# Ledger of designs, part 118: peptides against a protein of PDB entry 6NYY

Target 1, 212 residues: chain A of PDB entry 6NYY
Amino acid sequence: KHFEQAIERVIGGLEKKTQVLQPEEKKTVAYHEAGHAVAGWYLEHADPLLKVSIIPRGKGLGYAQYLPKEQYLYTKEQLLDRMCMTLGGRVSEEIFFGRITTGAQDDLRKVTQSAYAQIVQFGMNEKVGQISFDLPRQGDMVLEKPYSEATARLIDDEVRILINDAYKRTVALLTEKKADVEKVALLLLEKEVLDKNDMVELLGPRPFAEKS
Target 2, 212 residues: chain A of PDB entry 6NYY as posed
Amino acid sequence: KHFEQAIERVIGGLEKKTQVLQPEEKKTVAYHQAGHAVAGWYLEHADPLLKVSIIPRGKGLGYAQYLPKEQYLYTKEQLLDRMCMTLGGRVSEEIFFGRITTGAQDDLRKVTQSAYAQIVQFGMNEKVGQISFDLPRQGDMVLEKPYSEATARLIDDEVRILINDAYKRTVALLTEKKADVEKVALLLLEKEVLDKNDMVELLGPRPFAEKS

## One batch from the design tools (peptide; made by RFdiffusion4, then SolubleMPNN)

Design b2_p22_1_s3 (from b2_p22_1 with D6E E11D E13M E16Q E17Q)
Fold by OpenDDE base, seed 2:
Structure b2_p22_1_s3 (fold): chain B 212 residues (1-212), chain A 22 residues (1-22)
Amino acid sequence: as target 1 above (212 residues)
Amino acid sequence: GTSLEEAPSFDEMLDQQIEEFN
């Protein structure tokens, strides 16, 4: 309990008690976070859910907290499921509201970064090939790209394909689990914070072992 | 295939414990 709270404080920051969400905003956040939570629940290689909250914190209006895996090596499958989980909020909003909010912008950024890393750094794309280049860091002078413009275009195309594939996978999953997303969202609107036990009560035990 | 975390920005993403609604 104390450790989890400490981690929550470090990662999520202090509660913004002064930030009152309007009912419609709160609903949007609830379904967004439910999307993350449910995606993480039903994706084999996603990290296990610890907590989901619609209480505004220093970094956001809501969050889903996961237990990090203590690993340095990631498979393509793991990265894909993580991308899908990250897209879960946006996809949930699309499924339930037919719209996308600005709340998913950071998620899309993260997914984009992951996709580029997979293709450019990890050589996980067959078309681009077994190449590894450092991505420019924020603020670093963009040194000459070690690859041609044609390769750059190919990378961009393959990044889009990867993101779209992750998106489609997430849409398929959350559409299948639409009722579960709604259950989580509705309970979030009631309790504002859910833990793993709440999720188990709603959805049953996570179908995947926590330890891969 | 398996890959190591190499880029700080990506590492930060991989190490994220919280998916946030912003």
Scores: peptide ipSAE 0.017, ipTM 0.514, DockQ to the pose 0.035
Fold by OpenDDE base, seed 1:
Order: structure tokens, then C-alpha cells, then sequence
Structure b2_p22_1_s3 (fold): chain B 212 residues (1-212), chain A 22 residues (1-22)
């Protein structure tokens, strides 16, 4: 219910007032970043974690850094795992606190954008078909969509399905790995910054070979 | 070897991927 509503808000442009992080903010951020980190750790096609931090930088209260793949072409599976990793923070917050923060909303926007790109630009959806349309850029007059209202609705529906699938996958993963998320979060609260070695010490070696 | 310091943040990586795909 809450997740579906959040997707609808992002899709519908209803910016509901994001709750400002409360004094328990540092803890929330730690669990949020731990969610990203653990999701990335256990997803085969996720980028390898380099660093996770709860030290505020710029507009973010925490961050996870990953080794970017020198990859120009992404598979649907890779994009899905990336979506799951992106949802990891939100899912962690839901599992541990039953609440959603502004950080989770930004992640959801990114996931939504990725989902639309997959369906509308990359033709990765069987129902929508092999179509490629430019997504309206911010400030571009929504030129007449090169597709019917029915197609627009189909796209929106398939975007929701894709995001929900990614979300469910992330929930399943982080629920299974709940203790690992806790370990990472607690260590983040202590050290504020973790690297790959810290993660290996906590979780063991990443189960996937690092694609060099 | 991309240095840890030069690695884009998760957000930046997502933005870059979205931008590269946009």
C-alpha cells in the first residue's frame, strides 16, 4: 500500500512534503545506506561496493559509492539489479523503521526514471514492444506523445509492474539478509565510513566474482 | 584502477546512467 502510493506520487508528480529527517536521522541514514550496501553486495549484476558513508556530503546525508563498470550496454537483468540496489535504502527503512524518508523518495524517482527508460527508450518490455521514444526533458514542452493515450496507460502500468517487481525482489533479499543489514548499519554508526574490506569482514567475500 | 575518491556516488552513477540513456 505505502509503496504503491509512493510510486503513484512519483508518477503523478504529487510531491508530498517529504518528512525531514528527525534526531534519529543518523540511525536512519545508517540503515538506509546499509540497505543499499547489502543489496549491492548480494546482487550479481550490481556494481561492486567501494565505500559506504553516513557522513553528509552535498545534499545527501549518506552515500554508497560503487565501482562503475566500463559498460555502455546494460542488460535488462543488470538494470533490474541496479533498481533493486537503488531501492535498498527504502526497503531497509521499511523493514527496520516502517517509515519512508526523503532519501527514499529520491531513490524512488531514480528507479522510476530507470523503469520508464527501459520501457519507453530501450524497448525492454514485451507488452509495450520494441519502441524507443525520447522522454520529455525537464522544461521541454510535452510535445504530443508519439503514442496514444492507451499506450501511455500501458507504459505507466508496465512501469509500475517493473518497479513493484524490483521492490519485491529487494524486500525478499533484504529480509533474508536482515541481520547483515543490521551489522552494516551498526558498524556505520560506529565508524561512519566503511570500505569493501569492512564489508568482507562483516559479510564474508562478495558471492560474485568482481568483473574486472 | 579507479580510485575510491574518484568513484561516483551511487546517486551520481544513477544520474549518469539515466543521463547516458536519456
Amino acid sequence: as target 1 above (212 residues)
Amino acid sequence: GTSLEEAPSFDEMLDQQIEEFN
Scores: peptide ipSAE 0.016, ipTM 0.498, DockQ to the pose 0.034
Fold by OpenDDE base, seed 3:
Structure b2_p22_1_s3 (fold): chain B 212 residues (1-212), chain A 22 residues (1-22)
Amino acid sequence: as target 1 above (212 residues)
Amino acid sequence: GTSLEEAPSFDEMLDQQIEEFN
């Protein structure tokens, strides 16, 4: 108990007890986090969910915590499922509220970064081809692009296609599982924090065997 | 409390994020 609490403090940061969410904001966060949680639950290559919270911590108004896989190599399918899980919050907001909030901005950034990495670092796009080059870090001046402007446009187009595909996949999944998203969201509004056991009780066992 | 304001459309947000990496 004390050790788990200590780990939670280290990983989750200090709870901002001073940040009181308004009821409508809290509802939005609950459905957002429920979207992440449910997407992660039903995507084979998503990391196992450990905790979902709508208690503000650090920079986030809520979070879904997953058990990170000590994995050094990722397949295209694994990266896609991770993108879908990351889009789960935004998609949930779209399904339930028909609106986008600033809460999804960091998720979109992560998805965008992943898409670019897949195309230009990992050579995972057939149209762009078997290329690998380093992406500039945020804020780094790109002095010279190792490719033409035509290739740059192609990369940008293929990034958008990949993100849109992930988005559509997530929409399909969470639409199918809409009732589950709502169940999780409502329970979050009641308990503020859910663990894996709560999710199992609510949704049943995760349909994928946890790799031990 | 930090108000969750409505963000730009998904496409607008994506375009903004893409600009950060281009």
Scores: peptide ipSAE 0.007, ipTM 0.432, DockQ to the pose 0.607
Fold by OpenDDE base, seed 4:
Structure b2_p22_1_s3 (fold): chain B 212 residues (1-212), chain A 22 residues (1-22)
Amino acid sequence: as target 1 above (212 residues)
Amino acid sequence: GTSLEEAPSFDEMLDQQIEEFN
């Protein structure tokens, strides 16, 4: 018990028991996290959900925990499904509330970073080609880009295309699974924390075999 | 078996993966 609580504190951060979410905020967080959870559940290459919570921790209002894969190599398909899962919260908010909150800003940042990495670092885009450049770190004024302005524009365009494709895929998925997102959100509002077993009880077994 | 408690958040995993590929 004490050891488990200590590990939870180290990994999940201290539960800010002091942050009282307003009921409407809590509802938004529940649907946001439900979007992540359901997207991850129905995407083949997404990481298996371990825990989803709407209890504020550290800087987050909610969180989803996934089984870490000791995977160092990712396919384009795996990265796409991860992007879709990351967009799941934002898409859920759009579907249910017709609005986007600041809670999705970090998700957009992550998706954007992933898209740039795929195109610029991993050479996964056919139009840009098999090039690899170091991405500027946030705050580094890249004075000299190793590529032309035309290439820069092409990269930006292809990043937008990739993000939009992931977004459309996520919208299609969560629209199809809208009832499941609502079930998860409502259960989150009741229990505040869900585990894999709760998800299995609610949605049935995950349709993809866990890689043993 | 990695306990549920030892798994990083999705956000942390994404950040780590992006950093590991850098």
Scores: peptide ipSAE 0.017, ipTM 0.488, DockQ to the pose 0.041

Design b2_p22_1_s4 (from b2_p22_1 with D6E E11D E13M E19K E20R)
Fold by OpenDDE base, seed 1:
Structure b2_p22_1_s4 (fold): chain B 212 residues (1-212), chain A 22 residues (1-22)
Amino acid sequence: as target 1 above (212 residues)
Amino acid sequence: GTSLEEAPSFDEMLDEEIKRFN
């Protein structure tokens, strides 16, 4: 309980009870968060869903909370599934509304950062090879990239490929599970907050054994 | 977090994010 609340505060900030979302806004948020939740549910290497909420917190209008993995090392597969989960909100908006919100842009930024980290820091791309470069922090003197402009372009291309792969995977998944996304979204609109048990009742048990 | 402002296409947004990263 206390730990969950602490994580909620860190991830979502304080509930801004003062932000009254319009019905259409709530609907958009519900489907967005349902996209994240369902993607996380059906992706093996995604973190287990703990809570999904459409109650505005901090700067966010909703959130999906997952059990953080107590691991320092991530596989390429894990990172891909996390990227897909992050794209789940955007894809849900596209599927159900044919439009996306700026929330989808923030998620895309996170995905982009992850993709660059995989390729440049972790050497997870075969074309780029074993390169490990510390990405400059925002505000650090951008030291000249220790690679050529040709390599920089290659990195950008491979980042785009990786993100597109994650996007396509997410589209395929949430298209297949469209009815589940809708079920979650509708239940969110009713309850505003769902936990893992609500998801199990709605979708059945998560198809992947929780790695103890 | 989500905001309800209309956003560009995936490809356009991706290109923008790549540009921002560089």
Scores: peptide ipSAE 0.277, ipTM 0.782, DockQ to the pose 0.789; fails the geometry check
Fold by OpenDDE base, seed 2:
Structure b2_p22_1_s4 (fold): chain B 212 residues (1-212), chain A 22 residues (1-22)
Amino acid sequence: as target 1 above (212 residues)
Amino acid sequence: GTSLEEAPSFDEMLDEEIKRFN
């Protein structure tokens, strides 16, 4: 309980109890968060879902909270599944509403950052090669990129490919699991907050054994 | 924050994010 609350505070910030979502907004958030939740549920290397909420908090109108693995090392597969999970909200909105909200932009930003990190920092792309460069952090002086303009373009291209692959994977997954996304979204609209047990009741046990 | 405003297409948004990163 205390640990979950602490993580919730770190991830979700303080609940903005004063923000009443309009019904349509609440619906959008529910499907968005359901997308994240379901993607995380059915992606092997995604972190286990702890909680999904459509109660507005300081950082957003809803959130899906996952148990972070105490891992310092991430595989390419793990990072891909995390990207897919992050895209889950956007993809859900697209599937159910035929449009996406600007709330999905922050998720895309995160995915983009992850993709660049994989390619530039972690050397996870064969075309770019075993190059590791420190990416400028937000606020750091844009140090001259230690690579050529041609390499920069290659990086951008490979980033696009990686993100598109993650997107397509997410679309395929959530299309297959569309009914599950809807179940989660509908239950979110009812309960506003779901935990892992609620997800198990709706979807059955997560198909991947929690790697202890 | 999630706003209900229509967002650009995925490709358009991706292009914007790539540009921003750069």
Scores: peptide ipSAE 0.267, ipTM 0.767, DockQ to the pose 0.829; fails the geometry check
Fold by OpenDDE base, seed 4:
Structure b2_p22_1_s4 (fold): chain B 212 residues (1-212), chain A 22 residues (1-22)
Amino acid sequence: as target 1 above (212 residues)
Amino acid sequence: GTSLEEAPSFDEMLDEEIKRFN
């Protein structure tokens, strides 16, 4: 109990019990979080979902908590599925509401950072090659890029390709699983918090064996 | 934090993020 609460505080921030979401806001958050949850459920290399909540915490209106695997090494496939999972909220909003909220912007930022890291830091792109450069952190003075303007443009293009591929994959997945996203969203609106057992009851067992 | 403010299209937002990164 105390340890779980400590982890929740670190990951999700303090529950602001004082922020009452309007019904429409709550609905949007529910479908957003359902998108993350369902994407994570049906992506083989996504982290297993532990908890989904639409209770506002800190600056976030909802959150999906995953079991952080103490994994130091990620494959390209794992990183792609994580990108798809991160895009799940945005895609869900698009599918169900035809609009995108600012929550989707924060997720896109994370995906963009991941894409640049894969291409520039991890050398995971064949066109750019095995280049490993430290990316400036947000807020660090843009250190002179150690590569040419032409290489910078190539990197940007390959980042767009990677993100678009992840986006298309997520759209395809959540379109196929649209009914499941709705089930999760509706249950979130009822219970406000779902755990892994709720997801199993609702969707069936996760189709991927948890690699112990 | 998810605000209900309408955001630009995916492509527009992606372009903005890429510009911000550079």
Scores: peptide ipSAE 0.255, ipTM 0.771, DockQ to the pose 0.831
Fold by OpenDDE base, seed 3:
Order: sequence, then C-alpha cells, then structure tokens
Structure b2_p22_1_s4 (fold): chain B 212 residues (1-212), chain A 22 residues (1-22)
Amino acid sequence: as target 1 above (212 residues)
Amino acid sequence: GTSLEEAPSFDEMLDEEIKRFN
C-alpha cells in the first residue's frame, strides 16, 4: 500500500483533488482515457494496462498507466502499436463526439516525435533509406540539417504517411470495439479509477499473453 | 489547463505539429 502510493506520487504527480471537472469535461476525459485503454488492450505490442484514471493529476486531466516493458529495443510493429495506443484518446473523442479537443494535442505531438524518430533516427523507412542522425532536442538550435531540402520534404511526407496509417488503424480498431470503449468510459465515470482487474471483468482477458 | 474546446482537424493539427518540429 505505502509503496504503491509512493510510486503513484512519483509517476502521476499529486492528484489535484481541488480540480473539479465539469460533467461534460469529465465525460470527454472518460471517453478519451477509455480510448487509450481499449486500444492498449487490443494491440498486441502495446504495453499492458495497469491503471486508468479520470482524476486529474498534475497537468493531465486523466491518465492511463501501463506496465513499462523492460525493453530497450523496439521493432517497427511495436512502435506502430504504441502510436495507435497514443492516438486512442483522440480517436475515441472523434467516434463518440464528432469533434477533437485540444486535450488530444499532446498525444499528437508524442506521435509526431515518434514518427520522426523512426524515420530519421532508426532508419525504419524504405523511401528515406538507412539514415541515422540525432534529432535536435526541443530548444536546440538546429544549425544545419545533414540532409537536403528535398530529403527534408520526403521525411515530412513519410512522417505524415506513418501517422495517418497509425490513425487509420486506430480508427478501425476503436470502431470495431466501440461498445468496449463505451463500457470503459461509463465505468470510469462511475469509479473514476479502473485497474487491470476491472478491465478483465469488463472486457475479458487481454487477448495477448503478458510476456512475463 | 487543456482546453476542451473544439480543436482543428487531425490533418490541420498534424500539419501544425510537423511545422513545429521543423
């Protein structure tokens, strides 16, 4: 108990008990987090869900906590599923509300960063080729790109393709599992916090064996 | 605070993120 609370404090920040979400905001957050949770549940290479919450923590209005894989090397397929999981909240909002909130912008930023890393750092794109160079950190002045403007445009195009592929995959998945997303969202609105056991009870066992 | 206001379309937001990255 004390150890879990300590880990939760370190990972999630202090629960802002004082931040009262309006009912419509809370509903949006519930469906957003349900989208992440359900995407993660049904994607083979997504990290296992530990906890999903609509209780505001730090800068976030909700969160999904996953068991980190002690993995230093990721395949292209693993990275794609992680992108899909990250897009799950945004896609859920679109499916259920027909609109996307600014709350999904941070997820899109993360996906974009991942896509660039795959293409530029890891050489995972056949059109761009086996290039590997360090991406500038946010705030570092990119002095000179080690590639031509034509290559830069190609990279941007391939990033768009990759992200759109992940987006379409996520839309297909969450559309198929729409009822499950709703079940999770409704239960979140009731309990505010769900664990793995709640998800198993609601959705059945995760279809992928946890690689212990 | 993350505004729950309507955001631009996915494609528009993606273009903005790509522009920001560059």
Scores: peptide ipSAE 0.241, ipTM 0.771, DockQ to the pose 0.748

Design b2_p22_2_s1 (from b2_p22_2, 8 letters changed)
Fold by OpenDDE base, seed 2:
Structure b2_p22_2_s1 (fold): chain B 212 residues (1-212), chain A 22 residues (1-22)
Amino acid sequence: as target 1 above (212 residues)
Amino acid sequence: EVTLDEAPSFDELVDQAIEEAR
């Protein structure tokens, strides 16, 4: 309990007990987080869900916490599933509400960063090729790009393709699992916080064996 | 960890990320 709380504090920040969400906003958060949770549940290479919450913490209105694998090397498939999981919130909002919110900003940023990293750092794109360039960090002088403008355009295009593919994959998954997303969202609205056991009770055991 | 924060549209974020990468 204390360790989980400590991790929650580190990850989610201090609960902003003062932030009262409007019911509709809370509903949006619930479905958003349910999207993350369900996507993570049914994606083989996603990290196992530990906790999902619609209690505002720090800067977030809700969060899904996953047990990171002690893994230093990631496959393209793993990165894709992580992208899909990260898109799960946005996709859930689209499926259930037909609208998108600003709530997915950090998710989209993460997805975008991951996509760029895959293409320009990890050489995971066949069209771009086996190249590895350091992405400029915020505040670093954009030194001359080690690649041509044509390559830059290609990178941008392939990043968009990768993100779109991840998005479509997530849409397909959460559409298939729409009832499960609904169940999770409704239970979140009731309990505000769900753990792995709640998910098991609700959805059954995760289809993928937790790599111990 | 996935957090729900206020964010610009997906397209705007993609464009921003592209610009930051340039």
Scores: peptide ipSAE 0.105, ipTM 0.590, DockQ to the pose 0.334; fails the geometry check
Fold by OpenDDE base, seed 4:
Structure b2_p22_2_s1 (fold): chain B 212 residues (1-212), chain A 22 residues (1-22)
Amino acid sequence: as target 1 above (212 residues)
Amino acid sequence: EVTLDEAPSFDELVDQAIEEAR
């Protein structure tokens, strides 16, 4: 409770009331954030949703906030569901508007980073094998890749496959739950901010037990 | 005329993200 309030205060303090979104942009943001929220709601290994907002904060036009899991070890399944949740915004835009926006750039970056980490850091890909290479951190000198160009191409291919698989999974999920995405988006347009209770009222209880 | 640059396809964005990560 205190941590949530602290995060809300930090987030609320960062709410720049100054960006007046056009109604169409606000609609896009609402459906984008609804996509994240609904994906997170129906993915077993996704983090529980705490808050979803279409009020601009910092550089973001909207956000979904999730309860951080005090988890240090992630399974492949957990990472996949997190990728799907992260793709939820883009997929929602595609489903509802038939277009993609630049709004998902940060999401795509996160998904890409996760995919690379799974393949080259965590050894989670069968084709690439049980390898672990340090990914260059932002600002680290790109040291020579410890693998061949053939391996690099394989990694790139498998990253694309993994992202596409996550994308397809997200499309399937949000297509199935399209009505729920619509409900969340419409309610966001009315309230601008939804919490977990709003989601429970709208969608029913989350189908997965909250890991206490 | 602000040509709305065609939003890059998902694949293009992924490729760009890959290149930037490189």
Scores: peptide ipSAE 0.019, ipTM 0.549, DockQ to the pose 0.380; fails the geometry check
Fold by OpenDDE base, seed 5:
Structure b2_p22_2_s1 (fold): chain B 212 residues (1-212), chain A 22 residues (1-22)
Amino acid sequence: as target 1 above (212 residues)
Amino acid sequence: EVTLDEAPSFDELVDQAIEEAR
Protein backbone atom coordinates (compact mmCIF):
# COMPACT_ATOMS: atom_id res chain seq x y z
CA LYS B 1 0.00 0.00 0.00
CA HIS B 2 2.66 2.54 0.96
CA PHE B 3 4.88 1.54 -1.94
CA GLU B 4 2.04 1.88 -4.47
CA GLN B 5 1.13 5.28 -3.05
CA ALA B 6 4.75 6.37 -3.23
CA ILE B 7 4.96 5.32 -6.88
CA GLU B 8 1.72 7.18 -7.64
CA ARG B 9 3.03 10.33 -5.97
CA VAL B 10 6.31 10.19 -7.87
CA ILE B 11 4.41 9.61 -11.09
CA GLY B 12 1.79 12.28 -10.41
CA GLY B 13 4.49 14.79 -9.53
CA LEU B 14 6.17 14.23 -12.88
CA GLU B 15 3.00 14.78 -14.90
CA LYS B 16 3.57 17.85 -17.03
CA LYS B 17 0.02 19.17 -17.42
CA THR B 18 1.47 21.77 -19.80
CA GLN B 19 2.19 19.50 -22.77
CA VAL B 20 -0.91 19.71 -24.95
CA LEU B 21 -0.77 16.95 -27.54
CA GLN B 22 -2.47 17.44 -30.86
CA PRO B 23 -5.52 15.18 -31.32
CA GLU B 24 -3.74 12.95 -33.86
CA GLU B 25 -0.69 12.58 -31.60
CA LYS B 26 -2.94 11.75 -28.64
CA LYS B 27 -4.66 9.08 -30.75
CA THR B 28 -1.27 7.58 -31.68
CA VAL B 29 -0.23 7.51 -28.00
CA ALA B 30 -3.52 5.86 -26.99
CA TYR B 31 -3.14 3.00 -29.49
CA HIS B 32 0.57 2.63 -28.66
CA GLU B 33 -0.12 2.31 -24.93
CA ALA B 34 -3.10 0.02 -25.60
CA GLY B 35 -0.72 -2.27 -27.52
CA HIS B 36 1.60 -2.53 -24.49
CA ALA B 37 -1.32 -3.03 -22.09
CA VAL B 38 -3.03 -5.79 -24.12
CA ALA B 39 0.24 -7.61 -24.88
CA GLY B 40 1.09 -7.56 -21.16
CA TRP B 41 -2.43 -8.76 -20.28
CA TYR B 42 -2.29 -11.89 -22.48
CA LEU B 43 1.38 -12.86 -22.05
CA GLU B 44 1.86 -15.29 -19.16
CA HIS B 45 5.31 -14.10 -18.12
CA ALA B 46 4.68 -10.35 -18.49
CA ASP B 47 4.40 -8.27 -15.33
CA PRO B 48 0.84 -7.46 -14.20
CA LEU B 49 -0.42 -4.07 -15.38
CA LEU B 50 -1.17 -1.53 -12.63
CA LYS B 51 -1.86 1.60 -14.66
CA VAL B 52 -1.78 2.90 -18.23
CA SER B 53 -1.83 6.61 -19.06
CA ILE B 54 -1.75 8.92 -22.08
CA ILE B 55 -0.98 11.96 -19.93
CA PRO B 56 2.54 13.20 -20.75
CA ARG B 57 5.16 12.56 -18.06
CA GLY B 58 8.62 14.07 -18.19
CA LYS B 59 9.89 13.37 -21.71
CA GLY B 60 7.37 10.57 -22.28
CA LEU B 61 3.98 11.12 -23.93
CA GLY B 62 2.42 8.05 -22.29
CA TYR B 63 3.30 5.20 -19.96
CA ALA B 64 2.30 1.82 -18.60
CA GLN B 65 3.07 0.88 -14.99
CA TYR B 66 3.54 -2.71 -13.92
CA LEU B 67 3.80 -4.43 -10.58
CA PRO B 68 7.47 -5.22 -10.21
CA LYS B 69 8.13 -8.88 -9.53
CA GLU B 70 10.69 -9.59 -6.86
CA GLN B 71 12.45 -11.85 -9.35
CA TYR B 72 16.21 -12.26 -9.69
CA LEU B 73 16.26 -15.17 -12.17
CA TYR B 74 14.61 -15.04 -15.59
CA THR B 75 13.95 -17.86 -18.04
CA LYS B 76 14.33 -17.53 -21.80
CA GLU B 77 10.52 -17.72 -22.08
CA GLN B 78 10.07 -14.88 -19.58
CA LEU B 79 12.53 -12.68 -21.45
CA LEU B 80 10.73 -13.39 -24.74
CA ASP B 81 7.35 -12.37 -23.28
CA ARG B 82 8.91 -9.16 -21.93
CA MET B 83 10.30 -8.41 -25.39
CA CYS B 84 6.86 -9.00 -26.92
CA MET B 85 5.20 -6.69 -24.37
CA THR B 86 7.82 -4.02 -25.12
CA LEU B 87 7.14 -4.34 -28.87
CA GLY B 88 3.37 -4.06 -28.29
CA GLY B 89 3.29 -0.29 -28.86
CA ARG B 90 5.09 -0.40 -32.23
CA VAL B 91 3.03 -3.38 -33.41
CA SER B 92 -0.23 -1.62 -32.46
CA GLU B 93 0.78 1.44 -34.51
CA GLU B 94 1.44 -0.79 -37.54
CA ILE B 95 -1.84 -2.72 -37.19
CA PHE B 96 -4.07 0.34 -36.79
CA PHE B 97 -2.32 3.09 -38.77
CA GLY B 98 -0.22 1.24 -41.35
CA ARG B 99 2.69 3.48 -40.32
CA ILE B 100 5.26 3.66 -37.54
CA THR B 101 6.38 6.66 -35.48
CA THR B 102 9.48 7.66 -33.50
CA GLY B 103 7.50 6.98 -30.29
CA ALA B 104 8.89 3.44 -29.98
CA GLN B 105 12.57 4.50 -29.86
CA ASP B 106 12.98 3.69 -26.15
CA ASP B 107 11.13 0.37 -26.60
CA LEU B 108 13.40 -0.61 -29.50
CA ARG B 109 16.45 0.23 -27.39
CA LYS B 110 15.19 -2.00 -24.56
CA VAL B 111 14.44 -4.88 -26.95
CA THR B 112 17.87 -4.57 -28.57
CA GLN B 113 19.62 -4.54 -25.19
CA SER B 114 17.63 -7.57 -24.01
CA ALA B 115 18.41 -9.54 -27.18
CA TYR B 116 22.15 -8.88 -26.92
CA ALA B 117 22.13 -9.74 -23.21
CA GLN B 118 20.40 -13.07 -23.87
CA ILE B 119 22.96 -14.05 -26.50
CA VAL B 120 26.25 -12.71 -25.10
CA GLN B 121 25.66 -12.54 -21.32
CA PHE B 122 23.24 -15.38 -20.54
CA GLY B 123 24.36 -17.95 -23.16
CA MET B 124 20.76 -18.51 -24.29
CA ASN B 125 21.55 -18.96 -28.02
CA GLU B 126 22.53 -22.40 -29.34
CA LYS B 127 24.57 -21.11 -32.32
CA VAL B 128 26.64 -18.63 -30.33
CA GLY B 129 26.92 -21.09 -27.44
CA GLN B 130 27.54 -20.93 -23.70
CA ILE B 131 29.42 -17.63 -23.61
CA SER B 132 29.21 -14.68 -21.22
CA PHE B 133 30.88 -11.27 -21.54
CA ASP B 134 29.96 -7.73 -20.55
CA LEU B 135 28.31 -5.46 -23.07
CA PRO B 136 30.05 -2.13 -23.58
CA ARG B 137 28.31 0.52 -21.51
CA GLN B 138 27.49 3.86 -23.05
CA GLY B 139 30.67 5.93 -22.66
CA ASP B 140 33.00 3.02 -22.01
CA MET B 141 36.01 3.00 -24.27
CA VAL B 142 35.47 0.32 -26.89
CA LEU B 143 37.68 -2.25 -25.24
CA GLU B 144 38.91 -5.00 -27.54
CA LYS B 145 36.04 -7.42 -28.07
CA PRO B 146 36.94 -10.77 -26.50
CA TYR B 147 35.73 -12.54 -29.69
CA SER B 148 36.58 -12.69 -33.40
CA GLU B 149 34.96 -10.68 -36.18
CA ALA B 150 33.28 -13.88 -37.35
CA THR B 151 31.71 -14.28 -33.89
CA ALA B 152 30.63 -10.61 -33.98
CA ARG B 153 28.78 -11.22 -37.26
CA LEU B 154 27.16 -14.35 -35.85
CA ILE B 155 26.00 -12.43 -32.75
CA ASP B 156 24.50 -9.65 -34.90
CA ASP B 157 22.66 -12.19 -37.06
CA GLU B 158 21.27 -14.07 -34.06
CA VAL B 159 20.16 -10.80 -32.39
CA ARG B 160 18.16 -9.92 -35.51
CA ILE B 161 16.61 -13.41 -35.58
CA LEU B 162 15.59 -13.16 -31.91
CA ILE B 163 14.04 -9.69 -32.33
CA ASN B 164 12.22 -10.83 -35.49
CA ASP B 165 10.81 -13.84 -33.64
CA ALA B 166 9.57 -11.61 -30.81
CA TYR B 167 8.09 -9.16 -33.33
CA LYS B 168 6.24 -11.93 -35.23
CA ARG B 169 4.89 -13.34 -31.95
CA THR B 170 3.65 -9.86 -30.96
CA VAL B 171 2.01 -9.32 -34.38
CA ALA B 172 0.21 -12.66 -34.08
CA LEU B 173 -0.99 -11.87 -30.53
CA LEU B 174 -2.22 -8.33 -31.17
CA THR B 175 -3.84 -9.35 -34.47
CA GLU B 176 -5.79 -12.02 -32.57
CA LYS B 177 -6.63 -9.45 -29.84
CA LYS B 178 -7.17 -6.50 -32.23
CA ALA B 179 -10.68 -5.81 -30.90
CA ASP B 180 -9.32 -5.67 -27.33
CA VAL B 181 -6.58 -3.19 -28.35
CA GLU B 182 -9.27 -1.00 -29.95
CA LYS B 183 -11.42 -1.12 -26.79
CA VAL B 184 -8.50 -0.12 -24.56
CA ALA B 185 -7.39 2.67 -26.92
CA LEU B 186 -10.89 4.16 -27.13
CA LEU B 187 -11.32 4.04 -23.36
CA LEU B 188 -7.89 5.70 -22.91
CA LEU B 189 -8.97 8.52 -25.22
CA GLU B 190 -12.02 9.01 -23.00
CA LYS B 191 -10.51 8.59 -19.51
CA GLU B 192 -6.79 9.30 -20.22
CA VAL B 193 -5.87 6.94 -17.34
CA LEU B 194 -6.86 3.30 -16.81
CA ASP B 195 -6.12 1.03 -13.86
CA LYS B 196 -6.25 -2.75 -13.40
CA ASN B 197 -9.97 -2.62 -12.54
CA ASP B 198 -10.79 -0.78 -15.76
CA MET B 199 -8.90 -3.48 -17.69
CA VAL B 200 -10.80 -6.26 -15.88
CA GLU B 201 -14.13 -4.59 -16.68
CA LEU B 202 -13.15 -4.17 -20.31
CA LEU B 203 -11.33 -7.45 -21.07
CA GLY B 204 -12.32 -9.74 -18.21
CA PRO B 205 -9.95 -11.10 -15.58
CA ARG B 206 -6.35 -11.62 -16.63
CA PRO B 207 -6.06 -15.27 -17.70
CA PHE B 208 -2.96 -15.85 -15.53
CA ALA B 209 -2.83 -16.17 -11.77
CA GLU B 210 -1.16 -13.18 -10.18
CA LYS B 211 1.87 -14.39 -8.30
CA SER B 212 1.34 -12.78 -4.89
CA GLU A 1 7.52 2.47 -17.57
CA VAL A 2 7.73 5.42 -19.92
CA THR A 3 7.06 3.89 -23.34
CA LEU A 4 7.16 7.01 -25.51
CA ASP A 5 10.50 8.61 -24.74
CA GLU A 6 13.46 10.00 -26.61
CA ALA A 7 16.50 7.82 -26.00
CA PRO A 8 19.54 6.86 -28.02
CA SER A 9 18.86 3.49 -29.65
CA PHE A 10 20.50 0.90 -31.85
CA ASP A 11 17.79 1.82 -34.35
CA GLU A 12 19.54 0.55 -37.46
CA LEU A 13 19.78 -2.98 -36.07
CA VAL A 14 16.22 -3.07 -34.78
CA ASP A 15 14.74 -1.41 -37.86
CA GLN A 16 16.43 -4.01 -40.04
CA ALA A 17 15.09 -6.79 -37.84
CA ILE A 18 11.56 -5.37 -38.02
CA GLU A 19 11.72 -5.08 -41.81
CA GLU A 20 12.86 -8.69 -42.04
CA ALA A 21 9.89 -9.72 -39.87
CA ARG A 22 7.38 -8.09 -42.15
Scores: peptide ipSAE 0.064, ipTM 0.577, DockQ to the pose 0.130; fails the geometry check
Fold by OpenDDE base, seed 3:
Structure b2_p22_2_s1 (fold): chain B 212 residues (1-212), chain A 22 residues (1-22)
Amino acid sequence: as target 1 above (212 residues)
Amino acid sequence: EVTLDEAPSFDELVDQAIEEAR
């Protein structure tokens, strides 16, 4: 109990009690976070959900907390499922509201970064090939790209393809699980915070055995 | 002994990206 509270304090920052979300914004956040939660629940290689909240903390209006696996090596499949989970919020907004919000900007940034890393650092794209380049840090003048302009274009195209594939996969999943997303969202609107047990009660046990 | 150079975890990469964006 004390350890969980300590982790919540470290990860969650100070609850900004001062941000009163409008009911419509709170609804949007609930469905967004429900999208993340449900995507993570039904994706094999996603990290297990620990907590989902629509209480604003720090810079976020809501969050889904997962138990990170102490894993140093990731497969392409694992990275894809993580991308899908990260897209879950945006996809949920699209499915339920037919609109997208700025709330997914950080998610899109993370997905974009992951896609570039997979292609140019990890060599996970067959068209680009077995290459590994350091991604320029934000603010580093990329003086010399180690690849041609043609290769740069190819990388950009393959990044878009990968992101679109992840997006489509997420759309398919959350469309199939639309009722579950709604259940989670509605319960979030009621309780504001859900844990793993709430999710099990609502959706049943996660279909993937927790590797003990 | 496969000394795989410690590829930063995805979380570490995200944290580094957040820290560099500060």
Scores: peptide ipSAE 0.008, ipTM 0.519, DockQ to the pose 0.029

